# Peptides against a protein of PDB entry 3KDP, part 160

Target 1, 230 residues: chain A of PDB entry 3KDP
Amino acid sequence: PFLIFIIANIPLPLGTVTILCIDLGTDMVPAISLAYEQAESDIMKRQPRNPKTDKLVNEQLISMAYGQIGMIQALGGFFTYFVILAENGFLPIHLLGLRVNWDDRWINDVEDSYGQQWTYEQRKIVEFTCHTPFFVTIVVVQWADLVICKTRRNSVFQQGMKNKILIFGLFEETALAAFLSYCPGMGVALRMYPLKPTWWFCAFPYSLLIFVYDEVRKLIIRRRPGGWVE

## One batch from the design tools (peptide; made by RFdiffusion4, then SolubleMPNN)

Design b2_p23_3_s1 (from b2_p23_3, 18 letters changed)
Fold by OpenDDE base, seed 2:
Structure b2_p23_3_s1 (fold): chain B 230 residues (1-230), chain A 23 residues (1-23)
Amino acid sequence: as target 1 above (230 residues)
Amino acid sequence: SELEKLWKEFEELMKKKLEELLK
């Protein structure tokens, strides 16, 4: 999120402290759960190969999985961010390069895509309104990603929901998201304004698309082992 | 494997860009 903020020169979609809370807090339990599930799956499926080579492959595979999950989560968050800003009159194309004027407290006439002028205070309210939905979207997308990432080749329907640690992680993330979204003072501390319950569902279509995409990907991998999709 | 290569290339590119931004 921060890299895209700098590169695209768009308004900050998520506060730095909130990003740290996601990276250090929210992702920790799911990451541990995925590490355990992958280790268990790899131990069961792979014949004893050279332990050094297999360990390296597994570490690379875990690193790639975490990187992919992080990118998918970021995409989901940015989707929600752009939807909220578009609903408030700022189309994605108009946001490119807008940061300088957006963050300037002396400019009170920043125009949206429809010619409406926004004061600094109004812009910051909209910006901070995006922070909570962005975070919630990451959590909701993470539900799908965690369920999908249980196995690389097997369908979620074949593997089942037997990992109690994963289930616990999902509940913990949801509870944390609810706490950060609705606890008094979080708007000041984390610049996360209270979220309308309807915004929790904004990520669901995206999560569903990722779920369908990954199931199709896994199906292709199963049918064509060693294909370009690997 | 090609997707993994592309992903690694992307990660390296992002890492390089991040390092450039932090310098």
Scores: peptide ipSAE 0.000, ipTM 0.245, DockQ to the pose 0.014; fails the geometry check
Fold by OpenDDE base, seed 5:
Structure b2_p23_3_s1 (fold): chain B 230 residues (1-230), chain A 23 residues (1-23)
Amino acid sequence: as target 1 above (230 residues)
Amino acid sequence: SELEKLWKEFEELMKKKLEELLK
């Protein structure tokens, strides 16, 4: 997110505190849950392979999967960001290169895509309004991520939702998202303004996309072991 | 493996760009 912010010179889509909450609050419990996850049925049924090579391959596959999922998460977050700004009059094309003027407190006549002028205070309100939905989008997408990361080859339908720690992690990150989104004072303290409940649903298509993508990937892996998808 | 290679190349490219921007 920060890279795209700098490269595209767009207004900041995600606050530092939100990033911290994602890193510490939403990723930590899932990581722990994966450590306590029961071994996949297909791994347990496999004949002993060379432990050194198999461990390395497993780490590479996990890294690739997390990387791809992370990209889809980022795309989901940015989509939400662009939708909010577009609803407030700033089309994506207009945001390119706007950062310098956007962050200048002395410029109070920044025009949107429709010629409406925005004061510094108004712009910052819109910017901070984007932080919470971006965070919530990541959390909702992480629901799918956590579910799919439970297995490498087996379908979620085959493995099931047996990890109680994973379920707890989903509730924790959701509770944290709700707290940060709706607790009074978070707009001032964390620059996260309250989120309309409708924005929780905006991320669902991306969660579904991740889920479908992973199921298709796993299906391909099962049908073509050792393929390039691996 | 090819997707992994492409992803690593992308990550390296992004890392380089980040380093350039953070200087």
Scores: peptide ipSAE 0.000, ipTM 0.240, DockQ to the pose 0.014
Fold by OpenDDE base, seed 4:
Structure b2_p23_3_s1 (fold): chain B 230 residues (1-230), chain A 23 residues (1-23)
Amino acid sequence: as target 1 above (230 residues)
Amino acid sequence: SELEKLWKEFEELMKKKLEELLK
C-alpha cells in the first residue's frame, strides 16, 4: 500500500500505525495457528521424488502463490479506498499526483473531480475515513487467505476447517478490526475513523476471488501433478 | 450488480462452511 502511495502520488490510503497493526495484530496469531495446522494427508504421504530439486521448486511455487494472494489483498484494500474517495467526489484519475496538494495544510481549496473545494481539515477527514475500511478490507481478505493456506493440493471443501486455533485467529483479527474501527478515540489515536457497517462487505468479492484462485490452482495441481503451478 | 452477485456467492459459501463447522 505504501509503495503505491509513493509511486502513484495519491493520498495515503493506509496509515503506518495501521500497517503496524496488521503486521503485529492480524498476522501473528494466524501465523501461529498455521504452525499448528495438521499437515495435509497428501503432503505427509507424498515423498519428494528428488528432495533437492523438488523442495526448491515447491518453495518457489508457494512463495509465488502467496505473493499473488498478497497482491490481491492489496488490490482489495485499494478498491475500497477508491470507492470511498469516489463517493466523496474524488475519482481515481483525479487522485493521481494529488498527494502534494492534499497534504499541504496551507492549501484549503483543493478541488475534487466535480469542482468542489476541500479544506485541509475536510481532506484529512476523508483520508482518515479511508484508513479504517482499507484495514478492514485487508482483514476480510485475510480470512480467505488463512482458510486456503491450510491446504496444498486438496480443496478446502475436502480438507475442512478442523483447526480450532486457526478459527480463533480469524476471530482475533476480526475483533481487532472491530476494536480499531469502533472504539472511541481511535480516530485521534490511530487516524481510523469509525466505519459504516456496510463497508465490511466491500472486501467480500475479493475474498471470493482468493478462494476461486486457490481452488483453480489446486485443481490444476490435481490434474497436472508436478506441473509448474504446484 | 456484479459485486453483489459475487458477494452473494461468497455468503453462500461461508454459510455452507459454517454449517459444516457446526456439525
Scores: peptide ipSAE 0.000, ipTM 0.195, DockQ to the pose 0.036; fails the geometry check
Fold by OpenDDE base, seed 3:
Structure b2_p23_3_s1 (fold): chain B 230 residues (1-230), chain A 23 residues (1-23)
Amino acid sequence: as target 1 above (230 residues)
Amino acid sequence: SELEKLWKEFEELMKKKLEELLK
């Protein structure tokens, strides 16, 4: 999200604190989960034939899986961001390159796609209105990962500790999302305005997309073991 | 293996773009 903000020069879609919450909460829990899975797999598996190559392949597969999920999460967040800005008069095409004028405190006449002028304060309110839904979208998309892991019947029994850590992480992320979205004063302290409950449902199509993607991936792997998808 | 190659290429591209932006 932050990279696209810099590359596209669009208004900041996600606040710094929210980014830190994602990095520390969302990315750390999977990393810990993987560390425990490796420890459990090392206990169960006979001596790896080549510990260096097998470890590298497993780390690459994991990095790829998390990278793909992260991309889908980012797309979901950006969709929510663009919908909110479009509803407030800023079409996606108009946002390209707008950051310089958007962040300038002395420019109080930035025009939207319909010619309406926005003050700096009004622009920042709209920007901060996007931060919470973006974060919530990521959290809701991560619920799909939980469902995907739960539906892996054979892997759920083998990944008992990993699943507990993942469930705990998703619970923590959901609790954090609820706290940041509904706790009074967060709009001033963290620049995250309260979220209407209806916006939680905007992420569900993306959760479904991840679910379908993973099921299709699993189906391909099952039909063609050792294929290019691995 | 092909998906892995594609992902590595994507990661390298993203790293290069990030380095260009930080520069």
Scores: peptide ipSAE 0.000, ipTM 0.228, DockQ to the pose 0.014

Design b2_p23_3_s2 (from b2_p23_3, 17 letters changed)
Fold by OpenDDE base, seed 3:
Structure b2_p23_3_s2 (fold): chain B 230 residues (1-230), chain A 23 residues (1-23)
Amino acid sequence: as target 1 above (230 residues)
Amino acid sequence: SELEKRFKEFQELMEKKRAELLA
């Protein structure tokens, strides 16, 4: 999100606090899950055929899978961002290159896509209105991962510890999202303005997309066992 | 034009939303 902010020169779609929440919540859970999966495998006395190569391959596969899921999550967040800004008069094309004028507090006549002028304060309110939904969208998309885990017959039994960590992580992310979205003072303190409950549903199509992605991935794996798509 | 009419209606809606955000 921050990289796209710099590259596209658009208004900041996600605040630093929300970025930290994503990094600590969504990125740490896979890493912990991997560590526990290795420990659990060691406990079950399943000696790896080649400890060095098998570990490396597994880490690469997990990294790629979570990287792809993370990309889909980011796309979902940006979709929500663009929808909110479009509903507030800023079409996606108009946002390109707008950051310089957007962030200039001395320019109070920035025009939206419909010719309406926005003061600095008004622009920042709209920007900060996007930060919370972006994060919430990512959290809701993560729920799809939980559903994916439940639909895997073998994963529920074989990855019990991994699933518990994932569930705990999702719970923490959801609780944090609720706290940041609805706790009084968060808009002033953290630039996280309250979110209308309806925006929680905006992420559902992307949750479905991840579900479809995983099903397609599983289908490919079933047709080509031992493939790099795992 | 019909497009201009829609833009005007959208602007009015935007002003309402802006007022809600500022409140």
Scores: peptide ipSAE 0.019, ipTM 0.498, DockQ to the pose 0.014
Fold by OpenDDE base, seed 5:
Structure b2_p23_3_s2 (fold): chain B 230 residues (1-230), chain A 23 residues (1-23)
Amino acid sequence: as target 1 above (230 residues)
Amino acid sequence: SELEKRFKEFQELMEKKRAELLA
């Protein structure tokens, strides 16, 4: 997200506090969940043909899969960002190169895509309004990520939802998102302004996309054992 | 909250202005 901010020269899509909350509140939970997750039955029963080579290859394949999931998460966040700004009059094309004028406190007549002039205060309100939904989007997408990380080859429907740590993690990140989004004073203290409850649903298509991606991947693995997508 | 109320009012104002420009 930060690299795109620099390259595209767009208004800041994700605040420092939001980044910190993602790292500590969302990314750590999957790691802990995986550490204590009961191994998939087929993974535990299948001995590697070559313990040295197969272990390394498997770790690389896992890293690639999670990298792709992370990319989908980022796309979901940016989608939410662009939707919010578009609803407030700033189309994506208009945002390119706008950062310099956007961040200048002495310019109070920045025009949107429809010719409306925005004061510095108004622009910052909209910017900070994007930070919270971006975080919420990551949390909602992370729900699907947490569910799919329980298995490597078997369908989610076969493994079930028995991990208590996973359930706790889902609750914790959701509670944190609600607290940061709606607790009085968070807009002033953390620059995370309250968002409409409907924004919680904006990320659902991306959560579904991750879920479908993982199920299709696992289906291919089951049909082609030892394939590249494993 | 008070912040939510203020923000809602702001959004409504901006939506009204946008509608006027597009009419």
Scores: peptide ipSAE 0.022, ipTM 0.569, DockQ to the pose 0.019
Fold by OpenDDE base, seed 4:
Structure b2_p23_3_s2 (fold): chain B 230 residues (1-230), chain A 23 residues (1-23)
Amino acid sequence: as target 1 above (230 residues)
Amino acid sequence: SELEKRFKEFQELMEKKRAELLA
């Protein structure tokens, strides 16, 4: 998210403190849950055939998987970000290169996509309104990501949700999201304004698409073992 | 929350102004 902020010069979609909360609060418990996952999935049941080569390959596969998950999460967050800003008159194309003027408190006539002028205060209200739903979107997408990454080849419907620690992690993330979204003072402390209930559902279609895509991918893998898609 | 109400009011005001600009 921060990298895209720099490259595209868009208004900051997520505060640094919020990013830290994601890293420390939402990623740790799921990671622990995956570490203690019983060998129910096809991933955990495979013993290394060659300890020297297979360990390295496994580390590469894990790093690639986590990298892809992170990208998917970021895409979900940015989706929500662009939806909110578009609803407030800033179309995605108009946001490109807008950061410099956006962050300048002395410019009070920044125009949106429809010619409406925005004061610095108004812009910051909209910006900070994006932080909370971005965070919540990440949490919602993480639910899907955790479930789909549990297996490489097996369907979620075939494997089921038996890991109690994983379930606990999902509840913890949800509780943290609720706390940060609705606890008094979070708007000042974390620049996370209270979240409308509607925004909780913003990521759901995206998560559903991820599930569908992953299930289709897994079906292809099962029908064509050893394919490049694996 | 009070902040949410204020923001909603702001959004409604902005929507009205936007509609006027597009008319």
Scores: peptide ipSAE 0.019, ipTM 0.504, DockQ to the pose 0.017
Fold by OpenDDE base, seed 2:
Structure b2_p23_3_s2 (fold): chain B 230 residues (1-230), chain A 23 residues (1-23)
Amino acid sequence: as target 1 above (230 residues)
Amino acid sequence: SELEKRFKEFQELMEKKRAELLA
């Protein structure tokens, strides 16, 4: 997100502290999912042609797959960001190159896509309004991992233990999201303003997308063992 | 608390403006 901010010169979609919260706080579920997928892959590839190279390739492919999931998560966050800004009069195209004027405290007449002028304070409020939904979107998208795990083929015992850990992780992330979104003072401390509950649903299409992605991936793996999607 | 008040006021203002733009 920060790289896109620099490259596209758009208003900052996610604050530095919030980025750190995502990077540190939301890594647990993906890590569990990766560990689970690696374990399943190891079971499926008990007879590798070359144990050393095939394991390395498989681990790399799994890591790439979850890298793609991460990209989908980021896209979901940016979607929410652009929706909020569009609802406030800033269309995505208009945001390109706007950062310089956006962040300038001395410019109080930045125009939106409809010719409305925005003060520095107003711009910062809408910017900070985007931080919370972005984070919430990332968390909600991770709920898809729960559904993904339910469709896995591991043993009931192993799946049960991992599911409990996953559920706990999802609960923790959701609780963190709720805390950051609704706890008084978070707007000042973390530049995360309270979010209407309706915005939680903005991430649902992307959760579904990840679910579909995983199901398609699994289908391809089942039909084409040794393919690039493993 | 002051920031939260301003945020709410801003939201109300933006909702009004949005309604005007969509009308």
Scores: peptide ipSAE 0.021, ipTM 0.546, DockQ to the pose 0.021

Design b2_p23_3_s3 (from b2_p23_3, 19 letters changed)
Fold by OpenDDE base, seed 2:
Structure b2_p23_3_s3 (fold): chain B 230 residues (1-230), chain A 23 residues (1-23)
Amino acid sequence: as target 1 above (230 residues)
Amino acid sequence: DELEKLWEEFKKLMEEKRKELLE
């Protein structure tokens, strides 16, 4: 999010405190849940044929997979951000380079894509309105990510949802998202304004995309063991 | 408040660096 903010010079889609809540609050319990996940019996039983090369390849593949999933998560968040801003009159193309004027407290006549003028306060309200759904989108996409990361090669349908800690992590993330989205005072404390329930569903296509992507990836790995997709 | 100040300073620094790169 910050890199895109700097490069595109768009309004900040997610506040610093909210990012910290993702890193420390949302990601921690899932990471712990994955640590307690039973290693796939097939991975532990296969002796590395070449410990140096196979370990390096596996580390690279894991890094690539996490990087790709992270990109899909970011795309989901930004999609939700752009949809909300577009509904408020700011089309994505118009947001490019707008950050300087957007953050200037002395400019109260920033025009949207339709020529409507926005005061600084109005702009900040819509910006903070984007923070909550961006966060919620990340959480919803993380549901899919956590479920798919449970297995490297086996389908989620084959492994099942046996890890109670993972299930607890999913509920904890959801509860945290609901708390941050709807608890009074979060708008002031975290710049997270209340979210309409409809915005929870905006992330679902991306969650589905991650599931499909991972299942296809796993299918390819199963059909072509030792391929570059691993 | 301190985090917000740090963030604003960081934004200014990044904007200055961006200008330097575009120049």
Scores: peptide ipSAE 0.000, ipTM 0.232, DockQ to the pose 0.016
Fold by OpenDDE base, seed 4:
Structure b2_p23_3_s3 (fold): chain B 230 residues (1-230), chain A 23 residues (1-23)
Amino acid sequence: as target 1 above (230 residues)
Amino acid sequence: DELEKLWEEFKKLMEEKRKELLE
């Protein structure tokens, strides 16, 4: 998010404090949950066919999968951001290069895509309104990521949700998102304004996409044992 | 003083917007 902010010179989609909350709050518990996860029964039973090649392939596949999931997460966040800004009169194309004028306190007549003038205060309200849904979108997409990371080969439907630590991670992320979104003072302190509950559902298609992607990936692995995907 | 006044006005607007978003 921050890289796109710099490259595209768009209004900041996610605050630095919120990024820290993601890194410390939402990523740490999942990482712990994965560490304590009972090894998939199939992983322990599979004799390494070729330890060097299989490790390299597995590491590459894991890295690629996480990279792809991360890209989907980012796309989901940016989609939500652009939707909110568009609903407030700022089309994505108009946001390109707008950062300089957007952040200037002395410019109170920044025009949106429809010619409406926005004061600095109004712009900051819209900006801070975007921070929360971006964060929430990431959290909701991370739910899917956490669930799919539970298994390497087996479907989520086969292994079930028996990992208490994983469940705890999901609740912790959700609670953190709710706290940051709706706690009084967070709008001023963290530049995160509360959103209508309906915006939580904006991320669901992306969560579903991740689930479908992972299930398809796992299906390919199951059907082509020893293929290039393993 | 002008910046402080502006900030207070901003806070009021933000609070109003917050209320609107919670409804």
Scores: peptide ipSAE 0.016, ipTM 0.401, DockQ to the pose 0.027; fails the geometry check
Fold by OpenDDE base, seed 1:
Parts: structure tokens; sequence; C-alpha cells
Structure b2_p23_3_s3 (fold): chain B 230 residues (1-230), chain A 23 residues (1-23)
């Protein structure tokens, strides 16, 4: 997210505080929950043909898969960001290169895509309005991520949601998201804005996309053992 | 309806506080 911010010179979609909340509050507990997940039998019982090379290959494949998931996650966040800004009169194309003027407190006549002038304060309000949904989008997408990370080959439908720690992780990150989104004072303190409950659903397509992606991946692995998708 | 009203009031309050912070 931050890289796109720098490259595209768009208004900051995700504040530093929200990034920290993701890193510490959203990512950490789920990661711990995954550490307590019992190893999938097919992962642990498979003897590598070559313990050194096959381990490296598997790690690379896993890294690539999670990299792809991370990209989808970022896309989900940016989608929500662009939707909110578009609803406030800033179309995506107009945001390109706008950051310099956007962040300049002395420029109070930044025009949106429809010619409306926005004061610095107004711009910052709408920016902060984007932070919360972006964060929430990340959380919602991480629901799918956590669930799919539970297994390498087995479908979620086959493995089920038996890990209580994983469920707790999902609950915790959701509760944190709700707290940050709706608790009075968080909007001011964390440069976030209260999120309409309907915005939680903006992330669902991407969550579903990740879920479907992983299920398809796993299906391919099951049908083509030893493939590069594993 | 009551929840919606409360939500709108909350948003207004937060917006006001945000403006105060930005001033």
Amino acid sequence: as target 1 above (230 residues)
Amino acid sequence: DELEKLWEEFKKLMEEKRKELLE
C-alpha cells in the first residue's frame, strides 16, 4: 500500500497508525494462531526426494502463494479506498499526482473530479475516512487468508474450523477492527473515521476471491500431485 | 432507526472533533 502511495503520488490510503495496528494487532495474533495449528498430515508425512532441494522448493512455492495472497489483499484495500474517494468526488485517475497538493495545508482549493474545491481540513477528513475502511478491508481479507493458511492441500471444507486458537484469532482481529472503527475517540486519536457497517462488505469480494483462489490451488494440487502450484 | 440516529450523531461528533484537531 505504501509503495503505491509513493509511486502514484496519491493521498495516503493507509496511515502509519493503521499500518501499526495491522502489524501488531491484525497480523500477529493470527500468525500465532497458525503456529498452534496442527500440521496437515500430508505436509509432514511426505518425505522429500531430496531433503535440501525439495525443502527449498516448497518454501519458495509457499512464499509465492502467500505473496499472491498479499497482492490480492492490497488490491482489496485499494479498491475500498478508491470507492470511498470516488463517492466523495475524487475519481482514481484524478488522484494520480494529487498528493503534493493534497498534503499542502496552504492549498485550500484542491478540486475534485467534478470541480468542487476542497479545503485542507476537508481533504484530511476524507483521507481519514479512507483509513478505517482500508484497515477493515485488510481484516476481512485476512479472514480468508487465515482460513486458507490452515492447510496446504486439504480444502477448508474438508479440514474444517477445528482449531479454537484460529477461531480466537479471527475473533480478535474482528473485534479490534470493530473497536477501532466504532469506538468514540478512535477517529481523532488514530486518524480514522467511523466506518459505516455497510463498508465491511466492500472487502467480501476480495475475501471470496482469495478463498476461491486457494481452493482452486488446492484442487489443482490434489489432482496434480507434485505440481508447481503446491 | 434509533441506531441510525445514534450513528449519525456519532459521526457528526467525530467530524467536529476532527476539525478541531486540524485547526
Scores: peptide ipSAE 0.018, ipTM 0.378, DockQ to the pose 0.025; fails the geometry check
Fold by OpenDDE base, seed 3:
Structure b2_p23_3_s3 (fold): chain B 230 residues (1-230), chain A 23 residues (1-23)
Amino acid sequence: as target 1 above (230 residues)
Amino acid sequence: DELEKLWEEFKKLMEEKRKELLE
């Protein structure tokens, strides 16, 4: 999200503090929880063939998988961002290159796609309105990510959810998202503007997409053991 | 001082919008 902000010169879709909250608050605890997850039933029976080659292949596959999941997360966040800005009169095409004028405190007559003038304060309100739903989208998608990361080959339905620490991690990131979204003063302190609860459901299709994607991937792995997708 | 005034106005607008969104 931050890279697209720089490349496209659009208004900042996700604040730096919010990014830090994702990295430290929502990703760290779940990542630690995975260390305590029980080994997959098929992994324990498999002897490593070649430690050097198998490690390299696994690292590449893991990196690609996380890259793909991250891309889906970003797409979900940006979709919400563009919808909110469009509802406020800023069409996606109009946002390209607008950052310079958008961030200038002395320009109070920035026009939207319909010719309406926006003050600096008004622009920042709508910008910060985008930060929260972007963050929430990431959290909701992370639910699916955490669940799918429990296993390499087996379906979530086969492995189950036995790790209490993982469940705690899901609760913690959700509670943090709710706190940052609705606690008074967060708009001023963290540049996260409150959002109507109904917007939480807008992220669900993306979490479902990741879940389905991973289940299909795992299904392919089960049907074709030793394939490149493994 | 002008920046502080602008910031205070922004805070007020943010709080007003917060109330609107939570109603």
Scores: peptide ipSAE 0.018, ipTM 0.389, DockQ to the pose 0.028; fails the geometry check

